# Peptides against a protein of PDB entry 4U39: the designs that were tried, part 143

Target 1, 302 residues: chain A of PDB entry 4U39
Amino acid sequence: SIKVIGVGGGGNNAVNRMIENEVQGVEYIAVNTDAQALNLSKAEVKMQIGAKLTRGLGAGANPEVGKKAAEESKEQIEEALKGADMVFVTAGMGGGTGTGAAPVIAQIAKDLGALTVGVVTRPFTFEGRKRQLQAAGGISAMKEAVDTLIVIPNDRILEIVDKNTPMLEAFREADNVLRQGVQGISDLIATPGLINLDFADVKTIMSNKGSALMGIGIATGENRAAEAAKKAISSPLLEAAIDGAQGVLMNITGGTNLSLYEVQEAADIVASASDQDVNMIFGSVINENLKDEIVVTVIATG

## One batch from the design tools (peptide; made by RFdiffusion4, then SolubleMPNN)

Design b2_p23_1_s4 (from b2_p23_1, 10 letters changed)
Fold by OpenDDE base, seed 4:
Structure b2_p23_1_s4 (fold): chain B 302 residues (1-302), chain A 23 residues (1-23)
Amino acid sequence: as target 1 above (302 residues)
Amino acid sequence: SGRWVIITQTKETPEPVYSVKEI
């Protein structure tokens, strides 16, 4: 089974965005120290952590409170994650709950033998130096606790959105990028009957790889597949070129009019930008909610 | 070398249709 666990405010917003976009084949778990915020989650499984420590009032932007809250609730987290083959841990780094609890939850998932993937954001520079420093500590702890860690630098989202984008929309775009990171991987394996073959390949590429980079490309029109692939491999979210990656996961998502030719064209572009000895997995998904759009997600591991 | 996985799931076909090709 695949489980997606959203940790704290940013992680729970990302999980809500995944549910709203009908990401299938995954179980959603919302974790928070704030009981009021947790009640607003759309996840089927809701877990309040650190009830004794916080009394449901949240972590007060303190990562040590988030950590201790997850440690207090370890047995409940273990029971919720039990029997998962794969666990996505999603969080916004820099806060109290997400920064402190996400590494503890990830370690619990890994100790249970799940393929553990972190998908986390680095805060915007405008959120202040304290939040950046807290995020750096949380990211370091996540890297030790996961098999693969995808870090999304929120400042790079500002390069792909309009300059007049309201702050609230920039946060919504960060939640959407978190969604794309989880969905880009989960869609490769979340089909009944394929899980064993596809999961073994994904496990080979993602196990004990440490840091990963993600690129996203979206395009429409006659050359949409090629344009989406080119945008993905040149994405501002990629802190480095994909040519040095040991593994590449590629998801090509389109509407009902997505052709095998478009899938091949997009895959050839990503393959040509990658090392010849790289392990590559290519997934294609039909999403009826997409009209003329193609979305290419590239995850570079190693 | 890589693996192609094509997954199609629609409202008309609630059972996922998939094909796998080695490349």
Scores: peptide ipSAE 0.015, ipTM 0.408, DockQ to the pose 0.239; fails the geometry check
Fold by OpenDDE base, seed 5:
Structure b2_p23_1_s4 (fold): chain B 302 residues (1-302), chain A 23 residues (1-23)
Amino acid sequence: as target 1 above (302 residues)
Amino acid sequence: SGRWVIITQTKETPEPVYSVKEI
C-alpha cells in the first residue's frame, strides 16, 4: 500500500490539494500538533501528535516541539504507517510541526521497511531568515531519514508566477507542486496504465538515493509527448542531474488517447538525455481529466 | 504552451532548487 502523510500546516494543505485532485490509490494521513487545523484536513486518517506536550495548540513555530510531539506519538505513527510499502512524507519546512515532526515520521516509515520519499518545500525568502534556518535543519534531518528527498524551493515559484501574483496564490502553487511530485510517483504504482512498473524497480531507483531532481513537462498537440519530455529534461539544472543520475524514474500521464507510441517517444527522449549506464524506468498513466494534455514527470536520483 | 517544474538538488547544492519554466 502507498501512504501519503502530510505533516503540519503546509503538508496538510498539500494533502488537501491531492484529495481535491482525486489522486487515487493512496491512503492519506494528516498529522498536526494543532487540533483545529487538523480538523480542517480532508484526509480520512487524522492524527494529532504531541497532545500532552502541546494540548492541541500547535508547535509555536518551534521545530523542537514538532520533533518531541512526533516522538510522543511514535506508537500511533507506527500503527498508522504499518503495512505501507511506500510512504510519502510531505511538509512545508520552516514551521514548527512540519520541520520537527516530518524527519521523525520519515524515520519511522523507513524503520518499518517502507520506501520513504520526502516531498517538502523550502519557505519563501519573504517568510524570513528564521524560517529559512529552521527549514535547512529540517531538510538535513529529512535527508538522513528518507530514501529519496525531493525539496521544492518556493522562491523559484516566485520566478515563474507573475510579479503581481498574490501571496496566497504562490502558496497554492507550492501546494500544487508538492501534489505533482507525489502524484507523479504514486500514479506509477497505484494507477493502472499502459505500462505498469514493478514496485521493486521503483524501490531500486529510489532506495537510499538521498537527493533527487524532478522535472515536469506538460504539452498538447501532435508532438505533445516529445514536447512534454523535452520540457521535463530541458532545465540546465536537470540536464546535469540526468547526466549524473544513478537512476531515472519517468511518468508519462495522458488522457484516454495516450498512445504507446507517444509513451515510447517520450521515454526515448529521456533515455537519450540520460547516461547509458543509468537505470531508467518509466511508467504510463491514463488520466481522463487530461484530455489532450500529456504530463511527463522525470525524477533523477543519485 | 507548457509549464515546467524543475527541482534540482545536487551533491554540491544539497538544497533542491525548484524552477518552473513556462514554455
Scores: peptide ipSAE 0.006, ipTM 0.267, DockQ to the pose 0.024; fails the geometry check
Fold by OpenDDE base, seed 2:
Structure b2_p23_1_s4 (fold): chain B 302 residues (1-302), chain A 23 residues (1-23)
Amino acid sequence: as target 1 above (302 residues)
Amino acid sequence: SGRWVIITQTKETPEPVYSVKEI
């Protein structure tokens, strides 16, 4: 089974976005120290952590409170994650609950023998230096607790959106990028009848690889597949070129008109930009909500 | 109803293997 656990406010917003976009084949778990925020979750499983420590009033933007809250609720977290083959831990770093609890939850998942993938954001520079410093500590702790850690630098999201994008829409775009990171991997595994082969290959690529980079490309028109692939491999979300990656996961999502030729064209572009010795897994998804749009997600590991 | 195209390329299988599955 695949479980997605959203930790704190940012992680739970991302989980809500995943549920709203009908990401299939995964179980959703919402974790928070704030009981009021947790009530807004759309997840089937809702877990309040640190009830004794915080009394449901949240972590007060203190990562040590988030950490202790997860430690207080360890047995409940273990029970919720038990029997998972794969666990996605998603959080916005820089806050109290997400920054402190996500590494503890990730370690619990890993200790249970699940393939543990972190998908986390760095805060925007405008959220201030304190959040950036807290996020750096949380990311360092996540790296030790996961098999693969995808870090999304929120400031790079501002390079792919309009300059006039309101702050609230920038956070929604961060939630959407978190969704794309989880969905880009989960879709590769959750496909009926390929699950066993795909999970073993994904596990080989993602097990104990440390940090990963994600690129996203979106295009329309006659050359949409090639353009989306080129945008993905040159994405501002990629802090480095993919040519040094030991593993690449590629998801090509399109409407009902997505052709095998377009999938091949996009795959060939990503393969040509990758090392000759790369382990590459490609998947494509039909999303009926996509008309003429193709979305390419590239995750580079190693 | 979805259609999945999975393309697997590994070091051991440098030729992309294309599989199509209807879901």
Scores: peptide ipSAE 0.022, ipTM 0.425, DockQ to the pose 0.098
Fold by OpenDDE base, seed 3:
Structure b2_p23_1_s4 (fold): chain B 302 residues (1-302), chain A 23 residues (1-23)
Amino acid sequence: as target 1 above (302 residues)
Amino acid sequence: SGRWVIITQTKETPEPVYSVKEI
């Protein structure tokens, strides 16, 4: 089974966004120290951590409280994660609960033998230096606790959106990028009847790879597949070029009119931008909600 | 109803292998 765990406020917002977008084949778990915030989760499984430590009042933006809260609730986390083949741990780094608890939860998942993938955000620069420093510590701890860590730099989202985008919309876009990172991988695995071969290949590419980069491209029109692929490999979310990656995961999502030719064209573009010795896995998904759009997600590992 | 196209390309299989599953 695939489990997605949203940790803290940002992680729970991302999980809510995944549920709203009907991401299939995954179980959702919301984890928080704030009981009121946790009640707003759409996840079927809601777990309050650190009930003794925090009394449900949250971590007070302190990562050490988030860490201790997850440690207090270790047995409950283990029970919730038991039997997962893959675990996504999603969080907004820089806060108390997400920053402190996500590495602990990730380590628990990894110790249970699940393929453990972190999908986390760095805070925007405007959220202040304290959040950036807390995020850096949380990201470092996540890197040691996961098989693959996708880090989304929120400041790079501002390069994709209009400069006049309100702060609230920038946070919504960060939640959407977290969704795209989880969905881009989960869709590749959650397909009925492919789980064993495709999961082994995904596991080979993602196991013990450490940091990963994600690029997203969206396009419409006659050359939409090629344009989406080019946008993905040149995405501002990529902090480095994909040509040095040891592994590449590619998801091509389109509407019912997505052709095999378009899938091939997009795959060839990503392959041509990658090292010749790279292990590549490509998946294509039909999303009936996508009319004329193609979405290409590229995850570079190694 | 969905159509999945899985393209696997490995060092051992440099030619892309296409698998199509209908959901």
Scores: peptide ipSAE 0.029, ipTM 0.487, DockQ to the pose 0.098; fails the geometry check

Design b2_p23_2_s1 (from b2_p23_2, 10 letters changed)
Fold by OpenDDE base, seed 5:
Parts: sequence; structure tokens; C-alpha cells
Structure b2_p23_2_s1 (fold): chain B 302 residues (1-302), chain A 23 residues (1-23)
Amino acid sequence: as target 1 above (302 residues)
Amino acid sequence: MRKVLIAKLETSDYKAYNEHVLL
């Protein structure tokens, strides 16, 4: 089974966005120290952590409280994650619960033998230096606790959105990018492809790879596949080029008119931008809601 | 039912794989 665990406010918002976008083939778990915030989760499984420590009042933006809350609730987390083949741990880094608890939860997933993937955000610079420093510590701890860690730099979202984009919309876009990262991988596994990816192949690309980069491209029109692929490999979300990556996961999602030629064209562009010896896995997904849009998600590991 | 085509490619063999699997 594939489980997605949203940790703290940002992680729970991302999980809500995944549920709203009908990301299928995954089980959703919401984790928080704030009982009121947790009640707003759309996840089937809701877990309050650190009930003794926090009394449901949250972590007070302190990562050490988030960490201790997860440690207090270790057995409950183990039970909720038991039997997962893969666990996505999603969080907004820089807060109390997400920053502190996500690494603990990731380690629990890894110790249970699940392929453990972190998908986390760095805070926007405008959220202040304290959040940035807390996020850096949490990201470091996540890197040790996961097989692969995708880090989304929220400041790069400001390069994709209009300058007049309200702050609330920038956060919604961060939640959407987290969704795209999880969905881009989960769709490769949860949907039996025409070519059966052995879950072993995904494990080979993602196991003990450390930090990963994610790029996203969206396009429409006649050259939409090529344009989306080019946008993905040049995405502002990529902190570096993918040319040195040991592994690449590509997801191409389109409407019912997605052609094999478009899938090939996108894959050729991504492969050509990658190392000659790169292991690339790609999946094509039909989503009737995309109509004429193509979405290419690239995840570079190694 | 989502139709998904999944392929594993090594970049060095990508062209050969496309000819055999995708074309």
C-alpha cells in the first residue's frame, strides 16, 4: 500500500489539496499537534500527536515540541504506517509540528521497511529568518530519515506566479506543488501501467538517494508535450540542472487525446537533458479533466 | 480507469527501447 502522511499545517493543507484533486491509489493520514486544525483535515485517518505534551494546542512554532510530540505518539504512528510499501511524508518546513515531527515520522516509516519519500517546502523568505533556519534544520533531519527528499523552494513559486498574486494564493500554489510531487510519483506505482513497473524499479531509483529535485511544466497547443517537457527540465523549482542525476522519474499527464508520440517526445527531451547513464522511469497518465493541457513532472535523484 | 503507460529507460538504450516498446 501507498500512504501519504501530512504533518502539521502545511502538510495537512497539501493532503487536503490531494484529496480535492482525487489523487487515487493512496491512503491519507493527517498528523497534527493542533486538534482544531486537525479537525479541518479531509483525511480519513486523523492523528493527534503529543496530546500529553501539547494538550492539542499545537507546537507553538517550536520544532522541538513537534519532535517530542511525534516521539510521544511513536506507537500510534507505527500502527498507522504498518504494512505500507511506500510512505510519502509531506510537510511545510519552518513551523513547529511539520519541522519537528516529519523527520521522526519518516524514520518510523523507514524502520518499518517502507520506501520513504519526503516532499517538503522551504518557507518563503517573507515568512522570516526564524522559519528559514528552522526549515534548514528540519530538512537536514529529513534527509537522514528518508530514502529520497524532494525539497520545494517556495521562493521559486514567486517566479512562476504573477507579482500581484496574493500571499494566500502563493501558499495554495505551494500546496499544489506538493500535490504534484506526490501525485507524480504515486501515479507511477498506483496505476498499473501497460508496462508493469516493478515497484522494485521505483525502489532502485529512490532508495537511499538523498536529495531530489522536482521540475514541473504545463503546456497546451500543438507542441504541448515538448513545451511541457522543456518547462519541466528548466523549471524554477529545480535548484540545479538534472544533467548530473543518477535517476529520473518522469510523469506525463494529459487528457484523452494524449498520444504515444507526445509521450515519446517529452521523454526524449527529458532523457536528452539527463546523464547518458541515467536510469529514467516514465509514466503517462490520462486525466480527463486536463482537456488539452499536458503536465510533465520530472523528479531527479542522485 | 486511468490508462497509464509506464516505461523504464536507460538513456543509452532509450532509442532502442522506444522502437521496441513505444512504436
Scores: peptide ipSAE 0.010, ipTM 0.442, DockQ to the pose 0.138
Fold by OpenDDE base, seed 1:
Structure b2_p23_2_s1 (fold): chain B 302 residues (1-302), chain A 23 residues (1-23)
Amino acid sequence: as target 1 above (302 residues)
Amino acid sequence: MRKVLIAKLETSDYKAYNEHVLL
């Protein structure tokens, strides 16, 4: 089974966005120290952590409280993650709960033998230096606790949105990018087909790879596949080129009019931008909610 | 959502031995 665990406010917002976009074949778990915020989750499984420590009042933006809250609730987390083949741990880094609890939860998932993937955000620079420093510590702890860690630098989202984009929309876009990171991988495994990718293949590419980079490209029109692929490999979300990656996961998502030719064209572009010795896994998915849009997600590991 | 195509490829062999699995 595939489980997605949203940790703290940012992680729970991302999980809500995944549920709203009908990400299939995954079980959702919402984790928080704030009981009121947790009640707003759309996840089927809701877990309050650190009930004794926090009394449901949240972590007060302190990562040490988030950590201790997860440690207090270890047995509950173990039971919720038991039997998962893969666990996505999603969080907004820089806060109390997400920053502190996500590494603990990730380690629990890994110790249970699940392929453990972190999909986390760095805070925007405007959230302040304290959040950036807390996020750096949380990301470092996540890197040790996961098989693969996708880090989304929120400041790079500002390069792909209009300069007049309201702060609230920038956070919604961060939640959407978190969704795309999880969905881009989960659809490769969980979407039914006659020949599924062997989970072993995904596991080979993602196990103990450390940090991963994600690029996203969206396009419409006659050359939409090529344009989306080019945007993905040149995405502002990529902190480096994908040419040095040991592994590449590619998802091509389109509407009901997505052609095999478009899939091939997009795959050829990403393959041509990758190292000659890279292991590339690609999948294409039909999403009926996409009209004339193609979305290409590239995840580079190693 | 439905899967349309999945492949695992080494980039060196991509042009020569791409296995297209249409689903």
Scores: peptide ipSAE 0.013, ipTM 0.444, DockQ to the pose 0.117
Fold by OpenDDE base, seed 3:
Structure b2_p23_2_s1 (fold): chain B 302 residues (1-302), chain A 23 residues (1-23)
Amino acid sequence: as target 1 above (302 residues)
Amino acid sequence: MRKVLIAKLETSDYKAYNEHVLL
C-alpha cells in the first residue's frame, strides 16, 4: 500500500490539493499539532500529535516542539503507517510542526521497512531568514530519515509564475508542485499500467539515494511531448542539470489522445540529456482531465 | 480508468527496446 502523510500546515494543504485532484491508489493521513487546522483536512485519517505538549494549540513556529510532538505520538504514527510499502512524507519546511515532526515521521516509516520519500518545500525568501534557517535544519534531518528527499525551492516557483502573482497564489502553486511530485511517482505504481513498474524497480532507483531534484514541463500542440520533455529537463525547479544523476524517474502524463510516439519522443529527449550509465525508469499515465496537454515530470536521484 | 504504461529502460536496453517495438 502507498500512504501519503501531510505534516503540519503546508503538508496538510498539499494533501488537500491531492484529494481535490483525485490522486488515486493512495491513503491520505493528515498530521498536525494544531487541532483547529487539522479539522480542515480532507484526509480520511486525521492525527493530532503532541496533544499533551501543545494542547492542540500548534507548535508556535518552533521545530523542537514539532519534533517532541511527533516523539510523544510515536506509537500512534507507527500504527497509522503499519503495512505501508511506500510512504510519502510531505511538508513545508521552515514552520514548527512540519520542520520538526516530518523527520521523526519519516524515520518511523523507514524503520517499519517502507520506501520513504520526502517531498518538501524550502520557504520563499520573503518568508524571512528565520524560516530559511529552520528549513535548512529540517531538510538536513529529513536527509538522514528518508530514502529519497525531493526538495522544492519555492523561490524557483517565482520564475515560472507571473511577477504580479499574489503571495497566496504563490503558496497555492507550491502546494500544487508538492502534489505533482507525489502524483508523478504514485501514479507510476498505483495506476494499473500496460507495463506495471515492479515496485522493486522504483525501490531500486529511490532507496538510499539522498537528495533528489524534480523538473516539470507542460506543453500543448503538435510537438507537445518534445516541448514538455525539454521544459522538464530545463525546469527552474532543477537546481542542477540531470546529466550527473545516477537515477532518473520520468512520468509522461497525457489525455486519451497520448500516442506511443509522443511517449517515445519524450523519453528519448530525457535519456539524451542524462548520463549514459543512468538507470532510467519511465511511465506514461492517461489522465482524462488533460485534454491537449502533456505533463512531463522528471525526478533525478544521486 | 487511468492506464499507465511503464517501461524500464536501462540506457543500454533503450536501443534494444526501440528495436523490438519498431519490429
Scores: peptide ipSAE 0.013, ipTM 0.394, DockQ to the pose 0.125
Fold by OpenDDE base, seed 4:
Structure b2_p23_2_s1 (fold): chain B 302 residues (1-302), chain A 23 residues (1-23)
Amino acid sequence: as target 1 above (302 residues)
Amino acid sequence: MRKVLIAKLETSDYKAYNEHVLL
């Protein structure tokens, strides 16, 4: 089974976005120290952590409170994760609950033998230096606790959105990028497509790989596959070129008109931009909600 | 030799694809 755990406010917003976009074949768990915020989650499983420590009033933007809250609730987290083959831990780094609890939850998942993937955001620079410093500590702890850690730099989202985009919409786009990171992997396993990866292939590319970068490209029209692939490998979300990656996971998602030729064309572009010795795995997914659109997601590991 | 791991489609079209990608 695949489980997605949203940790704290940002992680829970991302999980809500995943549910709203009908991401299939995954179980959703919302985790928070704030009981009121947790009640707004759309997840089937809602877990309040650190009830004794916080009394449901949240972590007060303190990562140490988030950590201790997850430690207090360890047995409950273990039971919720038991029997998962894969666990996605999603959070916004820089806060109290997400930053502190996500590494603890990830370690629990890893200790249970699940393939553990972190999908987390760095805060925007405008959220202030304190959040950036807390996020750096949380990301460091996540690296030790996961098999693969996808880090989304929120400041790079400002390069792909309109300059007049309201702050609330920039946060919604961060939630959407978190969704795309989870869905780009989960769909390869859980959703039948033109090219179905097995879980063992995904485990091979993601197990003990450390930090990863994600690129996304979307295009329409006659050259949509090539354009989407080019956008993915040149995505502002990629803090480095993919040519240094030891592993690449690629998802090509299209509508019912997605052709094998388009899949091949996109795969060849990504392969050509990658190192010659790279372990590349690619899959294709059919999404009936996509009309003329192709979405290419690239995850570079190592 | 780029090892593109293409998932095992058991369909006739997959065999043609694997032959084209491995060449």
Scores: peptide ipSAE 0.009, ipTM 0.414, DockQ to the pose 0.304

Design b2_p23_2_s2 (from b2_p23_2, 9 letters changed)
Fold by OpenDDE base, seed 1:
Structure b2_p23_2_s2 (fold): chain B 302 residues (1-302), chain A 23 residues (1-23)
Amino acid sequence: as target 1 above (302 residues)
Amino acid sequence: PRKVTIARLETKDYHAENVKVEL
């Protein structure tokens, strides 16, 4: 089974976005220290952590409170994650609950023997230096607790959106990029496509790889596959070129008109941009909602 | 050095065996 656990406000917003976009074949768990915020989750499983510590009032933007809240609720987290083959831990780093609890939850998942993937955001620079410093500590702790950690630098989202984009829309885009990171992997396992991957293939690429970078490309038209692939490998979300990556996981998602030729064309472009000795795996997914769009997601590990 | 791309073509009707597509 695949479980997606959203931790704190940002993680729960991402989980809500995943549910709204009908990400299939996954179980959703919402975790928070704030009971009121948790009630707004669309997840089937809702877990309040640190009820004694916080009394449901949240972590007060303190990562140490988030950590202690997860430690208090360890047995409940273990029970909720039991029997998962794969666990996605999603959070917005820089806050109290997400930053502190996500590493603890990730470690619990890993200790249960699940392939544990972190998909987290760095805060925008405008959220202030305190959040950036808290996020750095949380990311460091996540790196030790997961098999693979996808870190989304929110400031790079500002390079792909209009300069006049409202702050609320920038956060929605961050939630969408978190969704794409989870869905880009989960769909390869859970959603039938032209090319499917098994869990063992994904596990080989993602086990004990540490930090990963994600690129996304979207295109339409006659050359949509090539354009989407080129956009993915040149994505502002990639803090470095993929040519130095030890492993690449690629998802090519299209509508019902996605051809095997388009999948191959996209794969060839990403392979050509990757190291010669890279272990690349790719899958294709059919999403009827994309119509004429192709979405290429590239996850570079190592 | 051969780039080994592991692709499983699962077409609905054909459990195609693990075709290692060498790209």
Scores: peptide ipSAE 0.021, ipTM 0.499, DockQ to the pose 0.342
Fold by OpenDDE base, seed 4:
Structure b2_p23_2_s2 (fold): chain B 302 residues (1-302), chain A 23 residues (1-23)
Amino acid sequence: as target 1 above (302 residues)
Amino acid sequence: PRKVTIARLETKDYHAENVKVEL
C-alpha cells in the first residue's frame, strides 16, 4: 500500500489539495498538534499527536514541541503506517509541527521497512529568518530519516507565478507543487497508464538516494511533449541542473490522446539532458482531465 | 554505457512485456 502522511499545517493543506485533485491509489493520513486545524482535514485518517504535551493547541511554531509530540505518539504512528510499502511524508518546513514531527514520522516509516519519501517545502524568504533557520534544521533531520527527500524551494515558485499573485495564492501554489511531487510518483505505481512501473523499479531508483530535486513542465499544442520536457528540465524548481543526477524518475502525464511517440520524445529530451551513467526510469499516466495538456515531472536523485 | 530506460508497456491487447527501450 501507498500512504501519504501530511504533517502540520502545510502538510495537511497539501493532502487536502491531493484529495481535491482526486489523486488515486493512496491512503491519506493527516497529522497535527492543532486539533482544530486537524478537524478541517479531508483525510480519512486523522491523528492528533502530542495530546498530553500540547492539549491540541498546536506546537507554538517550536520544532522541539513538534518532535516531542511525534515521540509521544510513536505507537499510534507505527500502527497507522504498518503494512505500507511506500510512505510519502509531506510538510511545510519552518513551522513547529511539520518541522519537528515530520523527521520522526519518516524515521518510523523507514524503520517499518517502507520506502520513505519526503516531499517538503522551504519557506518563502518573506516568512522570516527564524522560519528559514528552523526549516534548515528540519530538512537536515529529514534527510537522515528518508530514502529520498524532495525539497521544494518556495522562493522559486515566485518565478513561475504572476508578480501580482496574492500571498495566499502563492501558498496554494506551494501546496499544488507538493501535490505534483507526490502524484508524479504515486501515479506511476497506482494508476494504469501507457507505461507502468512496478514498485521494485521505483524502489531501486529512490532507496537511500538522499536529496532530490523536482522539475515540472506543462505544455499544449503539436510539440507539447517536447515543450513540456524542456520546461521540466529547465524548471525554476530545479536548484541545479539534472546532468549531475545519479538517478532520474520521469512521469509523462497526458489525456486520452497521449501517444507513445510523445512519451518517447519527452523521454529522449530528459535522457539527453541527464548524465550518461544516469539510472533513468520513466512512466506514463493517462489523466482524462488534462485533455490537450501534457505534464512532465522529473525527479532527479543523487 | 547504454542508458537503460525501464518501461513496461501495458497495451490493452498485449500482455505486459517488459519492453526495454534502449534510449
Scores: peptide ipSAE 0.012, ipTM 0.469, DockQ to the pose 0.349
Fold by OpenDDE base, seed 2:
Structure b2_p23_2_s2 (fold): chain B 302 residues (1-302), chain A 23 residues (1-23)
Amino acid sequence: as target 1 above (302 residues)
Amino acid sequence: PRKVTIARLETKDYHAENVKVEL
């Protein structure tokens, strides 16, 4: 089974966005220290952590409170994650609950023997230096607790949205990029496509790989596969080029007119941009809502 | 070392469960 655990406000917003986009084949768990915020979750499983410590009033933007809240609730987290083959831990770093609890939850998942993938955001620079410093500590702790850690730099989202985009919409786009990171992997396992991957293939690419980069490309028209692949490997979300990546996971999602030739063309472009010794796996997904669009998601590990 | 792409083709046109594409 695949479980997605949203941790704190940002993680729960991302999980809500996944549910709203009907991401299939995954179980959703919402975790928070704030009981009022947790009630707004669309997840079937809702877990309040640190009820004794916080009394449901949240972590007060303190990562140490988030950490202690997860430690207090360790047994409940273990029971909720039990029997998962794969666990996605999603959070916005820089806050209290997400920053502190996500590494603890990730370690619990890993200790249970699940393939543990972190999908987290760095805060925008405008959220201030305190959030950036807290996020850096949380990301460091996540890196030790996961098999693969995808870090989304929120400031790079500002390069893919209109300059006039309101601050609230920039946060919604961060939630959407978190969704794309989870869905780009989960669909390869849980959603039938032109090319499916087994969990063993994904596990080979993602186990004990440390940091990962994610790129996304979208295109339409006659060269849509090639254009989407080129956009993915040059995505602003990539903090570095993928040429040094030891492993690549690629998702090619298209409409009912997605051809095997387009899948191969996109895969060849991504492989050509990667190391000569890269272990690349790719899958394809059919989404009837995309019509003439192709979406390429690249996750580079190493 | 050759680039190894592992794919499982479930298309009606491909009977091979696992295609290793050397890229």
Scores: peptide ipSAE 0.014, ipTM 0.463, DockQ to the pose 0.414
Fold by OpenDDE base, seed 3:
Structure b2_p23_2_s2 (fold): chain B 302 residues (1-302), chain A 23 residues (1-23)
Amino acid sequence: as target 1 above (302 residues)
Amino acid sequence: PRKVTIARLETKDYHAENVKVEL
């Protein structure tokens, strides 16, 4: 089974966005220290952590409170994660609950023997230096607790959105990129496509890899596969080129008109941009909601 | 070291065995 755990406000917003986009084959768990915020979750499983510590009033933007809240609720977290083959831990770093609790939850998942993938955001620079410093500490703790940690730099989202984009929409786009990171992997396992991957293939690429970068490309038209692949490998979300990666996981998602030729063309472009010794795995997913669009997601590990 | 691209083509009608596509 695949479980997606949204931790704190940003993680729960991402989980809500996944549910709204009908991401298939995953169980959703919402975790928070704020009971009122948790009630707004669309997840089937809602877990209040640190009820004694916080009394449901949240972590007060303190990561140490988030950490202690997860430690207080360890047994409840273990029970909710039991029997998962894969666990996605999603959070916005820089806050209290997400920053402090996500590493603890990730470690619990890993100790249970699940393939544990962190998908987290760095805060925007405009959120201030305190959030950036808290995020850096949380990311460091996540890196030790997960098999693979995908870090989304929110400031790079500002390169792909209009300069006039309201701050609230920039946060919604960050939640959408978190969704794309989870869905780009989960669909390869849970959703039938032209090329299915088994869980063992994904586990080989993602186990004990540490930090990962994600690139996304979307295109339409006759050369849509090639254009989407080129956009993915040149994505602003990639803080480094993929040519130094030890492993690449690629998802090629299209509508019912996606051809094997388009899949091959996209795979060849990503392979050509990657190191000769890279372990590359690619899958193809059919999403009927994608009419003429192809979405290429590249996850570079190592 | 050969790039091992693991592609499993599960088409409903073609039990295509493990086609190692050597890229």
Scores: peptide ipSAE 0.019, ipTM 0.473, DockQ to the pose 0.315

